# Designs tried in a protein design run: peptides against a protein of PDB entry 6D0Y. Part 22

Target 1, 225 residues: chain A of PDB entry 6D0Y
Amino acid sequence: ETEDHLESLICKVGEKSACSLESNLEGLAGVLEADLPNYKSKILRLLCTVARLLPEKLTIYTTLVGLLNARNYNFGGEFVEAMIRQLKESLKANNYNEAVYLVRFLSDLVNCHVIAAPSMVAMFENFVSVTQEEDVPQVRRDWYVYAFLSSLPWVGKELYEKKDAEMDRIFANTESYLKRRQKTHVPMLQVWTADKPHPQEEYLDCLWAQIQKLKKDRWQERHIL

## One batch from the design tools (peptide; made by RFdiffusion4, then SolubleMPNN)

Design b1_p10_7_s4 (from b1_p10_7, 5 letters changed)
Fold by OpenDDE base, seed 4:
Structure b1_p10_7_s4 (fold): chain B 225 residues (1-225), chain A 10 residues (1-10)
Amino acid sequence: as target 1 above (225 residues)
Amino acid sequence: LDEIVEDILS
């Protein structure tokens, strides 16, 4: 009976409930763990699907995976591998919006103790290293910097707590690239008043400034970036 | 288990 509702349970978890989210996630993790011996592939597929298709529930599913990983370490590993494969496929297909979301998802998995901080640092090192490639379009270099910076709201605090020296090196390399890259005008929506003018900035420069401020504030956000 | 299912699906 529980098996018949697995898809529905996974899709609806985190929605309005009489119980706490934590309680429901713990319960669902237990249910899924019990079914892994018989339905591992199905459960894995379902989790990968909802992770990709329901970005509004990012933290719900990363938490769920974290709970499952604690119960079954091998499954957690297989899930991460599947998500990384999907990331590679998205990049190959030029689906950059999905790709950047997947990077954010993986980033939040660090907070859920599914991915080790050193592994995420290594990924970001690889991303920023693309800026050193000489015969590639700038849009490629820019995207990897964007993917890195835009993921830091989800994982920056954890990475700096555990790998501050390595992160500082990545930041230095990023800053160096941003200073030497060609800048173009990008239309953006801005919120301002006549009495409070704001400077117009290129999108990566703007993001960089926001992340620098976030870092300065010890990764405590005052508002949504 | 049934309670969890019912709660999530309610």
Scores: peptide ipSAE 0.021, ipTM 0.653, DockQ to the pose 0.853
Fold by OpenDDE base, seed 1:
Structure b1_p10_7_s4 (fold): chain B 225 residues (1-225), chain A 10 residues (1-10)
Amino acid sequence: as target 1 above (225 residues)
Amino acid sequence: LDEIVEDILS
C-alpha cells in the first residue's frame, strides 16, 4: 500500500526522476491529502522531520507543503504550528543553527502561500524587539538580527510588496541597533589580515550592507550572498 | 497514483 511507502516517498521526492519535479510534488501532495484522514499525525511528523534534517531539499519541501496547504488548509496550519514549536524548542535548547534554518524555512513558506506576509512581519518585529531588551547578552540580540537579515533573501521581496511601511520600521530599528552595538574585535582582526581591498567589516555590518544592496536591487539577487 | 509512487521510488 501507498501508506507503507510514505516515508520513502517523502524522503526521495525531488531526486532524479523521469517526471518533472512539479509533477511529482503535485502527485505526492495528492497522495498525502488522501491519507490525512488516517495518517495525519504520521505525515505531519514525517514532513517536520525531513524539513529539519534535509536542508538541501528546503525549497522542495516548502513547495510540497504549499501544495498540500492548498488542498488542506487546516493541515497546513498544523504544520506551521509544529514548525513554530520546533523553533521555540531549538531556541530553548540553544540550538541556534537549527533555529536560524527554521526561520529561513518559515520565510520561504511565505512564498509558498502557507504563511501570510503579515505574520512573518510580526515574527521579525518580535526578533528585532529583542535588541531593545535590557540586561541581556549582546550575542542574543545579535542572533535575532542575524536571523532576520539572513532570511530576507528568501522573503524580503514579498514582505516589502505587502508591508513596506512595517518593514521600513524594522529596518530603521535594525540600523539603529547596529550603530550602537559593540564591535571591539573588528580592529584586531584588521591587523591580522593582509591585502584587503576593502576595510574589514563586522559580520553583521557586512550582512547589513549586503541586504541593503539587495533591497536597492528590488530583491533581485545578482550574486551569491 | 501507482505511477507516481514508482517514479519517486525509482
Scores: peptide ipSAE 0.021, ipTM 0.660, DockQ to the pose 0.811
Fold by OpenDDE base, seed 2:
Structure b1_p10_7_s4 (fold): chain B 225 residues (1-225), chain A 10 residues (1-10)
Amino acid sequence: as target 1 above (225 residues)
Amino acid sequence: LDEIVEDILS
C-alpha cells in the first residue's frame, strides 16, 4: 500500500517523471495528508530527515511542506518546530554547516508561507544581536552574521516587502559590526604573473557586498551567489 | 493515488 512506500515517495519526489514537479508535489501532499492521521510522526520524521540530508532538493521539500501546511496547518507548525529543534541541536553539537543550511531551509519556508515573515525577522534579529554579546569569541558573532546574510538570497525579498524598516535596522547593525570586527585577509592567488599578491576580500565582507548588490537589485538574482 | 505513486517512483 501507499504507506509502505512513503519513504520512497518522499525521497524520490522531484526526480524524472512523466508529470510535472508541481503535479507530483501536489499529489504527494495529498497522499501524505491522507496518511497523517495514522502516520503523522513517521511522515514528520521522514520530511525532517530528507530536508536535512538532501540539500539539493531544498526547494522541493520546502514547497512540499508549504503544500502540506496549506492542507494541515498544525502539521506545518509541528514540522517547523521540529526543524527549529534540529537547528538548536545542530548548534549545540557545533554542526555549523548543518545549522546554516537549516536556517536557509527555514528561510525558504517563509516563501512557502510556512513561516511568517515577522518570525523570520525576529530570528535574524536574534542572530545579529549576538554581535552585541560581550566576552564571546568573534567566531560566534561571525557565524550568526554569516547565517543571516547567507540566508537572505532565499528570503530577503519577502522580508523587505513585509518588514523593510526592521530589516534596515538589522542591516545597519550588521554593517556596524562588520566595520568594527577583526578581519583576516589572505593573498589572492596569482596564477599567471609573478606580481605581488593582493589581499583577497574577507569572506564576510565579500558576502556583505554580494548581499548589498542583491538588495540593490531588489533581490532579483542575476547569478548564483 | 496509484498513478501518483507510479509517476513519482518511475
Scores: peptide ipSAE 0.022, ipTM 0.668, DockQ to the pose 0.837
Fold by OpenDDE base, seed 3:
Structure b1_p10_7_s4 (fold): chain B 225 residues (1-225), chain A 10 residues (1-10)
Amino acid sequence: as target 1 above (225 residues)
Amino acid sequence: LDEIVEDILS
């Protein structure tokens, strides 16, 4: 039965194939849609699992969810809700690496027309608002800023196209925080030599500079961050 | 359906 192969199909999509990735994703989306009446819960669980366990296939699964959302809007909503619940659970469990990845995953879902831009802006507003709390450790404030900034390569273009004023406000608040926070000198790993070595810079300041450059370049990535 | 399955799993 097709049901017996669902797990294998979902896990192996995007691997070497005689057909294009796009064609396989469309085909898989069709198969999954047809099985939703009988196996919605199973399919939902499988997609959530592979999304979390296979970060190397982030864009594959965001695209797949985007295709499914276009076919079944309710299913797309349920998937997003499940991922948000998982994000909350990760934060509660202090699993910050998983949490930041989930934020990035959700960010890319905006590009796939699964999450609306205003909703993502609201999430980032909530993240940056943590920097205004006085009774919160700086390490926690830093994490939310990191989660925000590190997700912008995936969604910054879309958000500025639709919510530029709101994004500018978030950036202003972020910049203000970065100027005020305590900084610690940390040696940088040197994997290259240059005539004019890059000065020692704190990791969030470095990320901020990279994002500012990306923004200046109209969110066109020329080099990996 | 079978064709899609075969292609993805190949």
Scores: peptide ipSAE 0.020, ipTM 0.654, DockQ to the pose 0.725

Design b1_p10_8_s1 (from b1_p10_8, 6 letters changed)
Fold by OpenDDE base, seed 5:
Structure b1_p10_8_s1 (fold): chain B 225 residues (1-225), chain A 10 residues (1-10)
Amino acid sequence: as target 1 above (225 residues)
Amino acid sequence: SRLDEFAAKL
């Protein structure tokens, strides 16, 4: 069946081939575009599924969606809408690991010209604005900062190139929050690692330092974060 | 844009 074949093609893209990855992605995008009139819902579902379940192929599938979006802008929109719905559902279900991955995926979609940079900046502004909420658990504030910072390796360069002033403001607000927040996890972690020669750094402070270095290096990664 | 509505509701 054609649907089964499409599933196979989508799942196997990026694997060993006689052709380049780029050529395979272009070819697959063409095939999928041609089949959208008959199998749009199936293709949409498949792409959403592999996007969530195959994190090792994140850039492959964001690129594929980017190519499809260029061919069919409406389909690209439907895909983004589906991913946003999934993000909302994950947050409602307190599935924060899935949620942060989805934010990262959406971030890379900016590089693929599926999501506009200003829209991503606006999302991150709203994430960091949670740090200003009163009468909420710090874990909530921390998570949104984490989601923001942990996504920057995938999109920081693009956002600073297009929205440097806004990004600087977000960074300033983030830094301010990190300075004033409680760091109760440090003592707890130190109990388990007392014999380590290096003191453990609080996880958000550590991530912040990594992102600051990445920014200083003009968003060129020299190591896996 | 595609994320503007989401961002506004967050």
Scores: peptide ipSAE 0.046, ipTM 0.813, DockQ to the pose 0.018; fails the geometry check
Fold by OpenDDE base, seed 2:
Parts: C-alpha cells; sequence; structure tokens
Structure b1_p10_8_s1 (fold): chain B 225 residues (1-225), chain A 10 residues (1-10)
C-alpha cells in the first residue's frame, strides 16, 4: 500500500543512498506534497512520530518539514501545531526527556523557516517566566530554564540575529534566577583528590557557562554540547 | 509512480 510505502520512505530518509541527502529530501518532500490530498493526516502523524522517535535524525526531519512548509504552508502550520500539542502532552505526562527534545526540535524548525523567530522568543519568554512563579517547586523552574538553555545551540544564532534585545532580557532573567536558586546538589558533585577538593559545577550552572561561551563565540559551535 | 521513482533512488 502507498501508505506503508510512505512510512518506509519517511523512516529511511537520510540513510545510505546513491543520491545526496539534499536530493533525497527534496524528492521525498515532493512525494509527500503530492500525497497530501489523500494522506495528509497519515503523513502528519508519521512525521510527528519519526520526529519524536528518531532523535538522531532531528536535522533531517526538520529540514524535510522545512521543505514541505515551503511547498505547503498550511501543512507546515499543522505540523507545528501537532508538535506543540505533543509537547503539552509530554509535559502533562511528566515525560520531560521527550519534552526537552521537542523544544529542541521546534527550535531547529526556526532555522528551517517553519517557526518564526519571534514565536520562539515568545515561547522562551514563557519558559523563563516560570522562574517567577510563586509557590512552585524549583525543579519545575529549573526544567524550563534547562529546556530554554539546552535548545539555544540549535536556535540561539537566529534568535540573536533577529531579536537580540528580547533575548538579552531573557538571558538577564535567566542569570538572575540562576544566581538566586538553591544549588543543593553542588556539594555532592565534588571530586575529592589527594590535593584540594575540586567542586564540579551544578548542571544548570555548567550549561549556563557553556551557553555563555557559545554566545561569546557568536553561536558557532566548536564542540558538540 | 512518483513514489516508486523516489524509492528507487534510495
Amino acid sequence: as target 1 above (225 residues)
Amino acid sequence: SRLDEFAAKL
């Protein structure tokens, strides 16, 4: 069946081929576009599924969606809506690993011109605003900061190019939060040697330092974070 | 079909 064949093609894109990845993505986008009238819902579900279940192919699928969005803007919108819905569901289900990955995926969709930079900035503003919520566990505040910071390698460059003032505000708020939050696990991360104890940085502080370095390097990654 | 043509390239 054509539907089963589509699934196979979507799942296998990016694997070894006689053609370039770019050529295959363009070809697949064309095939999917042509089949949207008959299989839109299925294609949408398939793309959402592989996006979630094949994190190693993140850039492949964001690019594919970018190509599809260029061909069919409405479909691109529906895909984003589906992914946002999935993100909400993941959060409700306390599936934070999936949730953070989805945020990263959405972040890379900005680079693929599927999501507008201002929209992503707004999302991150919402995330960081959680740090200002009263009577909530720090773990909740920490997670949203983590989701924001851990996504910046994929989108920080684009966001600062287009919304530098807003991003600076988010960074300032993030920094303020990181300074005032409790770091209860820092002592437990100390490495004891024959010499002076070497304290390891708390995970968010470490990530913050990495992101600041990345920002300083104009968002050009020298090392995979 | 276009699908088959694409599949042949993979």
Scores: peptide ipSAE 0.040, ipTM 0.756, DockQ to the pose 0.854
Fold by OpenDDE base, seed 3:
Structure b1_p10_8_s1 (fold): chain B 225 residues (1-225), chain A 10 residues (1-10)
Amino acid sequence: as target 1 above (225 residues)
Amino acid sequence: SRLDEFAAKL
C-alpha cells in the first residue's frame, strides 16, 4: 500500500544510497508534498514518530521538515504544533531525556527556517526564568538550564546573530544562577581524586565551560561536546 | 507563533 511505502521511505532516508543525501531529501519532500492531500495525517504522524525515535537522524529530519515547510507552510506549522504537544506530554510524564531531545530538535528547526529565532529566544528566556522562581527544587532549575545550554550547539550561532542582546541577558542570568546554586553533593559522587590536568567538575559547570568556549570560538565546533 | 504559544505557558 501507498501508506506502507511512505513509511518505508521516511524511515530509510539517510541510509546508504547511490544518490546524495540532499538529493534524496529533496525527492522525498516532493513525494510527501504530493501525497499530503490524501495522507496528511499519516505523514504528520510518521514524521513525529521518526523524529522522536531516531535521534541519530536529527539533522536529516529537521532538514526534511524544513523542505516541507518551504513547500507547504501550513503543514510545517502543524508539525511544530505536534512537536510542542509532545514536549508538553514528555514534561508531564517526567520523561526528561525525551524532553531535552525535543528541545534540541526544535532548536535545529530554527536553522531550517521552520521556527523563528525570536520564538526560540523567548522559549529559552522562559526556561532560564525558572531559576528565579522561589520554592522550587534545584533539580527543576538545573534541568531547564541544562536544556538551554545543551541545545546551544544546534542554535547558538543563529540566535546570537539575530538576538545578541537578549542572548547576553540570558547568559548573564544563567551564570548568576550557576554561581549561587548548591554543589555540595559533588564530592559524594566522585570516584577519583581531583587531579590536574583533568579535575573532576560538576556537570553543569562543565557544560557551562564548554558552551563558553564554543561561544568564544564563534560557535564553530572543533570537537563533539 | 506556535512556539510562542508554548513558551507563554511555561
Scores: peptide ipSAE 0.039, ipTM 0.797, DockQ to the pose 0.018
Fold by OpenDDE base, seed 4:
Order: structure tokens, then C-alpha cells, then sequence
Structure b1_p10_8_s1 (fold): chain B 225 residues (1-225), chain A 10 residues (1-10)
């Protein structure tokens, strides 16, 4: 198959088809594996691109990568390396929206058996450890907490199943940070009731509450966060 | 694993 055809296949996977999504993904994985000897670099680049640019297809592409990883472990490793490199670049460039999505993508790769749960836990430990850094802006600390929390809908269940003690520690550290961080805009967004003023929660507190509920519900979502 | 390097250096 030509590079153009591979690109088309990769970009269009998950669209409406006469076949099941699972069948299409398995088929595509087979095709891509067969073409790796000739087009590995191109396939790698394409997968990285669609992974980054098509967030609506996150689970499709993580599954595809999972299938490819099962067929070719080395390629799976190269893909993860490429995504990590992209994450680092995004962070350095202050492209935080891309970065947080990449963290979420990597998180879902744990479910696809591409990334080991302990490694993801370690990454999240390091993220939350940023809250303990001296002389760094709160916005930086907040972002890493956000990146952690916002990724948990995709991987929290798996991580707690395998690393519950470590995750609890991360949660404790996160909670501690959230309690002591400055919430500059919250007082200005207070909802006044007849007998009790209620400050509107800022985005991290809100997210924290949502994640706590999700955790309480054993990571079974009752609503979209 | 595959994320160990990144996790360790962050």
C-alpha cells in the first residue's frame, strides 16, 4: 500500500462502516504491521499526528496503538517515545492544552496495555510533586494538578486496581495543595442566598469534587465530567 | 517501562 493510502486508512478509521469498529481496527492494525518494514517512520508520524489532532478519536487511536503494540512491541515503544517527546515539547512551549490532552492520551494507553500502570503512577507522582516546588508560579502547579485530575477518568480505575496506596498518597497531596492554594477569583463569583453565601468553586476545586465523586463511584461515570 | 524515563526526569 502507498503512503497516501495508509494516511487515508489511519485518518478515516472509526468512521461509519459496514464492519464493526473492532473489526476495522484489527484489520488496520494488521495492514499497518505488514507495512512497517517499508513505512515505519511514516506510519509512526501519522499515528502521532492523528493522536494529537483528533481528540474525538482518542479511544480509537489508543486501541489501534494497543493492537499494534501487541503485534510489534518495539513499534509501540517508539510511538510512546514519540508521544512523550511531543509532551515535553508542548510543555516547553507552554502549549498546555495540547499537553494535557497528551497526558490523557497516554493515560488511556495504560488501558490498552501499551504503558504500564506503575509508570503512569510515577508520572502522576511527579506531576503532583510540582506543587511542592519552591519559587514556582501557582499557574504551573495548578496545571500539573489539572493534568493529573483531568486524566483520571481514563485511567483512574486501572491505577487504583494496581497501585491503590500510591494513588491515595497522590490524592492526599493533591487535596492538601488544593486547600492551601490561592483562589483569587472565587470570592468575586459568590452566589448569595438568603441565609448562606456560597462561593462558586473555581475550576480545580470543581474538578477535584468531580473526581472524588468518580472515585467514590468506583470509577463508573454517571455523567460526563 | 516506557514512561519511566519521562516520569523520572519530570
Amino acid sequence: as target 1 above (225 residues)
Amino acid sequence: SRLDEFAAKL
Scores: peptide ipSAE 0.043, ipTM 0.805, DockQ to the pose 0.018; fails the geometry check

Design b1_p10_8_s2 (from b1_p10_8, 3 letters changed)
Fold by OpenDDE base, seed 4:
Structure b1_p10_8_s2 (fold): chain B 225 residues (1-225), chain A 10 residues (1-10)
Amino acid sequence: as target 1 above (225 residues)
Amino acid sequence: SRLEELEKKL
């Protein structure tokens, strides 16, 4: 395979095909593995790029990386390291939208056996711990909570299966923060009920409620929106 | 771990 052909294959995987997605991913993983001796750097860069720029194919590329990791553990590690570097760079550049997506991507890599559950728990512990630090802007604290909560649909089940006590602690800390944080006072629609009028929930409060429901449903997603 | 860098305090 040439570099150009590999790029094409990586970018197009998951698109319409006569073969099953699973078959295509397995085939592509085999091709990529075979070409790592010659094109490792290129393949690594390509995978990082598509992982970042094609969010609609998140599960496709996490699965692909999972397959590659199973074939070449070292390469899987290099990929994770590259993604972590990118996450750090995004955070430093205040590219919060990219950063949160990267956290979600990393979260799904846990399901693909690329990242260990305890490592992801540790990451989330670090995220939520930011809320306890002084001299940190609330917007940043809010982002870390958002990044944590918004990633749980992808990995919450696995993390609670492996690290339920630690996850409960993170949840408790998150709840505590959400109760004490200053909410943005944006004019919002008032929802009237027979019982009492209430304002529209703030975005983090809304997300929190959704995640609590998801947790209650044993991480079986029905309707979050 | 593979996430050693992020297991450290951010």
Scores: peptide ipSAE 0.051, ipTM 0.821, DockQ to the pose 0.018
Fold by OpenDDE base, seed 1:
Structure b1_p10_8_s2 (fold): chain B 225 residues (1-225), chain A 10 residues (1-10)
Amino acid sequence: as target 1 above (225 residues)
Amino acid sequence: SRLEELEKKL
C-alpha cells in the first residue's frame, strides 16, 4: 500500500543512496506533498514519530519539514503544532530527555524557515520566566534554563541576528538566576591530583560558560559541546 | 510512479 511505501521512504531517507541527500529530500517532499490530500494525518504522524525516535537524523527531518513547509505552508504549521503538543505531553509525563530533544528540534526548524525567529524567542522567554515563578522546585527552574541553553547551539546565531536585544534580555535574566540559585558545594567535587586540584563546575554553570564562549565566537562551533 | 522511482533511489 501507498502508506507502507511512505513509511519506508520516510524512515530510509538519509541512508546510503546512489543520489545526493538533497535530491532525495526534494523528491520525498514532492511525493509527500502530492499525497497530503489523501494521507495528511498519516504523514503527519509518521513525521512526528521519526523526528522523535531517530535523533541521529534531526537535521535530515528538519530539512524535510522545511521543504514541505515551502510547498504547503498549512501542513508545516500543523506539524509544528503537533510537535508542540508532543512537547507538552512529554513534560506532563516527566519525560525530560524527550522534551529537551524536542526543543532542540524546534530550534533547528527556525534555521529551516519553518518557525519564525520571534516565535522561538517568545518560547525561550517563557522558559526563562519559570525562574521567576514562586513556590516552584528549583529542579523545574533548572530544567527550563537547561533546555534554553542547550538549544542555542542550533539556533543562537539566527536569533541574535534577528532579535539581539530580546536575546540579551533573556541572557541577563538567565545569568541573574544562575548567580542566585542553590548550588552543590563545588569544592567537594574537586578532583585532587598530585599537583594542582582541578575544580569541578556545576553543570549549569559549565553549560553557561560554554554558551558564553560560543556567543563570543559568533556562534561558530569549534568544539563539540 | 514518482513514489516508485524515489523508492529505487533511497
Scores: peptide ipSAE 0.035, ipTM 0.776, DockQ to the pose 0.853
Fold by OpenDDE base, seed 2:
Structure b1_p10_8_s2 (fold): chain B 225 residues (1-225), chain A 10 residues (1-10)
Amino acid sequence: as target 1 above (225 residues)
Amino acid sequence: SRLEELEKKL
């Protein structure tokens, strides 16, 4: 019965309420903390599940985990471990959409003070190092670069504030890879015939340009990427 | 309970 209530609360948090989201999250964190002694495993599973299945509530759940981590550091660690395990499982299952989302989720956990910046940098170093692997498909290299770059809107500011030198190295390696990789360009869809159709920018090049702009703007987003 | 109170808020 209590477990069902917890599930309901976890799933419904962030929905329309008479109270502020922050207040509700704080309240929920308190409730969950109190129930950890009895329902830790269940709560852990629930949080992992909603984190994965409700991407529209990413920041809600990262914030919730942040609050829980502040209350119970060990639980925060267990949650991160569970999410890392899930990431590995997703990669093994070739579920790359889930995997990239999980990387993004983990990235936002840095902002919530659940994951240390150096740890995230290390993860990204590992990702970008795949570009240096020999005799691997480019699609593999591209995905890890994509996972890195696509996560930076959520964590780039924090990482550059704390690990700028390391991040610059990662960026340099990324740029080097992007310059030497094979690129597929598709002509832009045009309503009318042009003398010379302008090709669409390759998706990683486009993302790179966006991230470079974001970096230039000191990670202050003017629009949602 | 705190849970019940939270349920009222959500």
Scores: peptide ipSAE 0.035, ipTM 0.774, DockQ to the pose 0.860
Fold by OpenDDE base, seed 3:
Structure b1_p10_8_s2 (fold): chain B 225 residues (1-225), chain A 10 residues (1-10)
Amino acid sequence: as target 1 above (225 residues)
Amino acid sequence: SRLEELEKKL
């Protein structure tokens, strides 16, 4: 059946092929577009599923969605809505690993012209605003900061190019929070050289430093974070 | 078909 073939194609895209990945993605986008009238719901579900279950193919599927969005804007919107819904569900279920991955996926969709930069900025503003809420566990506040910072390698350049003032505000708020949050002090984690002992950086502080460096480098990655 | 052709390429 055609439906089975579509599933196979979606799952196998990016694997070894006689053709280039770009050519295959363009071809697949064309096939999927043509079949939307008959299999829109199935295609939507399949794309959401593979996006979530195959993180190693993140850029493949964001690119595919970008191509589809260019062909059918409404479908692109429906896909984004589905992914946002999944993000909310993951958060409710306390599946933070899936949630943070979904934020990264959405972030890369900005590069694929599926999500507008202002929308992503608004999302990050909402995330960082959690740090200002009263009676919220620090672990939750930390997660939202982590989700924000860990997504910037995928979208920071685009957001600063278009919304630098807003991003600076988010960064200022983030920095303020990181300075005032409680940190676990573990002397055992201190690294010792002959005359230069220093504590190992806390994971959020470390990430913050990495992101600051990335920003300073104009979001040109020189190493994998 | 286009689908068949693509399937052969993938």
Scores: peptide ipSAE 0.034, ipTM 0.772, DockQ to the pose 0.843

Design b1_p10_8_s3 (from b1_p10_8, 4 letters changed)
Fold by OpenDDE base, seed 1:
Structure b1_p10_8_s3 (fold): chain B 225 residues (1-225), chain A 10 residues (1-10)
Amino acid sequence: as target 1 above (225 residues)
Amino acid sequence: SRLEEFLEKL
């Protein structure tokens, strides 16, 4: 394949086709594997780019990387390293929207057998440990908790199946932080109506409650009525 | 920070 054709194939995967998505992904993984000797750097760059720029195709590209990793573990490792570098750059640049998305992407790579569960647990341990740092603003501490909690819908089941004790410790630390953090602005945002006051939770408290419910439901998401 | 060190290690 030519470089231009590879770009087209990678960008268009998951779009309308006569074949199943699974068949297309398997086929593309085979094509990419065969072209790695000639186009490794280009393919790596393309995959990193689409992973970042096309969030609507998150599961498509994590699956593709999973299939490719199964064929070539070295390339899979290089891809993860590139994504970690991008995460570091995003954090350094205070691009928190990109950073949280990258954490979610990496989380789903655990399900695709690209990242080991213990490595993701260690990352989340490090995230939550920021809450214990005295020289970090609360808004930044809150962000790392948010990044952790908001990623659990994608990886919580897998991590609890393999590292339940470690995850429980992370949860306990998170809960302790949420209880002691400042929430002084919540009352000002509360909506008062003539009939009933509408109690509103702080955004992290709300997310925490949602994740605890998800955990109790054994990480099975329900349909919205 | 500990996080930065860990991310560098990964």
Scores: peptide ipSAE 0.027, ipTM 0.728, DockQ to the pose 0.016
Fold by OpenDDE base, seed 5:
Structure b1_p10_8_s3 (fold): chain B 225 residues (1-225), chain A 10 residues (1-10)
Amino acid sequence: as target 1 above (225 residues)
Amino acid sequence: SRLEEFLEKL
C-alpha cells in the first residue's frame, strides 16, 4: 500500500544508501509533496511521530521538513503548529523531557528556514519571562531557563545574527535570574573523568557557563561537553 | 503572521 510505502520511506531516510543523504532527502521531499493532496494528514502524523521518537535523526527530519516547507509553505506551517501543540500537551502532562526535546527540535527548524528567527526569539522571551512570575515554584522558572539555554547550541548563532539586541536582553534577564535564584546541589553523572577534579557545579550555573563559552566562541562547538 | 502569533502565545 502507498501509505505503508510512505511510512517506510520516512522511517528509513538517512540510512545506508547508494545515494547521498542530501539527494535522498530531496527525493523524499518530492515524493511526499506529490502525495500531499491525497495523504497530507497521514504524512503530517508520520513526520510528527518520527520527529518525536527518533531524536538521533533530528537534523535529518528538520531538513526534510525544511525541504517540504520550501515546496509547500502551508504544510510547513501545519507541521510547526502540530509540534507546538504537542509541546503544549507535553507541558500540561508534566512530560518535561519530551517538552525540552521539542523545543530543541523547533530551534533547529529555524536553521531550516521553517520557523522565523523573530518567532523563536519571541518564544524564548516568553520562556525567560516565566522567571518574573510571582507565586510559582522555582522548579517551573528553572525549567524554562533550562529549555532556553539547552536549545541555544542549535539556534544561538542564527538568533544572534538576526536579533542580537533582543538576545542580549534575554541573556541579561537570564543572568539576573541565575544570580538571585536559590541554588541547590544537583547530582550529575560524570561521563568524562579529568585528572583534576572540580567541585560539582549547580546544573543551571554549569549550563550557563557552557553557553557563555559557546557564545564567546561565536557559536562554534569546539568542545565536547 | 498566524504562526508568529501562535508561537508568541505559547
Scores: peptide ipSAE 0.031, ipTM 0.751, DockQ to the pose 0.019
Fold by OpenDDE base, seed 4:
Structure b1_p10_8_s3 (fold): chain B 225 residues (1-225), chain A 10 residues (1-10)
Amino acid sequence: as target 1 above (225 residues)
Amino acid sequence: SRLEEFLEKL
């Protein structure tokens, strides 16, 4: 196939078709595998691009990469390396919105058997360890906690199945940090009940509560967080 | 940072 055709196929996968998504992904994986000898660099760049720019298709592209990784392990590795480089670049550029999405994408790659669970746990350990560093602004510490927590809907089940002790440690450290950090107060969002008025929780506390509930529900999500 | 070191080795 031509490079332009490959681009079209990659960008349009997951759109409405007469075939199932699974069938389309398998087909596309086969096409891409066959074209790797000639278009590896282009395919790699395309996949990295759509992974970053089409967040609504996160699970589609992680699945595709998973299929490709199963067919060509080296390519899967190169893709992960490229995504890690992009994550590093986004962090260095203080592009935290892109970075958090990339972490979420990498998290779902664990489910697709592209990234090993222990490696993802180690990443999250490193994220939460930032909260223990000196001379780190809270906004940065908060972001790493957010990146960790906000990724758990995609990978928490897998990580707890394989690394429950390590995950519990990360959770304990996270909880400790959340208790001691400075909180943004939003008085206008305070909830007043007849019994006990309380301030509305800020975004990290809310997320923490949601993730704790998700964990208690054995990572069975019943609603979009 | 520890994170950067880890990401290099990942």
Scores: peptide ipSAE 0.028, ipTM 0.731, DockQ to the pose 0.016; fails the geometry check
Fold by OpenDDE base, seed 2:
Structure b1_p10_8_s3 (fold): chain B 225 residues (1-225), chain A 10 residues (1-10)
Amino acid sequence: as target 1 above (225 residues)
Amino acid sequence: SRLEEFLEKL
C-alpha cells in the first residue's frame, strides 16, 4: 500500500459501498495492521487527523481504532496517547470546541474497548474536581462539567455498568456544583407576548436534566442526532 | 495543573 492509498482508504471509509460498513472496517483494519510495520507513523497521524476533522464519522473511526487495537494493542495505546496529547494541546490553546469533541471521542473509545472504563472515570473525576478549584473563573469550571456531561451519551452506560459507585459520586459532585454556581438565563423566544415569560433554562441545567433523563432511561437513546 | 499532570500520566 502507498501512503496516498492509505489516506484515501481511511478518509473514505463509511461512504457508500457494496459491502457493509462493518465489513469495510474489518477489511481496512486488516490492511492498516499489515502496513503498520512500514507506515505506523503515517497511519497514526492520519487516524488522528480524520478523528479530529471528520466529527460526522466519529463512531466509524472509534470502531476502526477499536478493531486495530484488538489486532495490535500497542498501536491502540499509541493512538490513545496521541489523542490525549492532542487534548492537552487543545486545552492549552484554548480550543475548547476541539477539546470537548476529543473528550467525546475518547469516551466512545471506551465502548470500543480501547480505553478502560476506570480510566475514563478517573478522567471525569479529574474534570469535575475542577469545580472545587479556588479562585478560578466559573467558565473554566463550567466547561469541564460540560465536557463531562456532554460525553455521557457516548459512555454513560458502560461507566455505570462497571463503576456505578464512582459515577454516582461524580454525579453528586456535579449536582452540587450546578446548584451553587451562578446562572445566566436567557429569555425564551415566544411567539406570543406574555406578561411573565419563562426564561430559557440555563444550558448546563438543561444538559443536566437531559443526562438525568438519559440515566433514568438506562442510557437508551430514542434517537441519534 | 493537576489536570495536566493527570493527562500526562494517561
Scores: peptide ipSAE 0.026, ipTM 0.722, DockQ to the pose 0.016

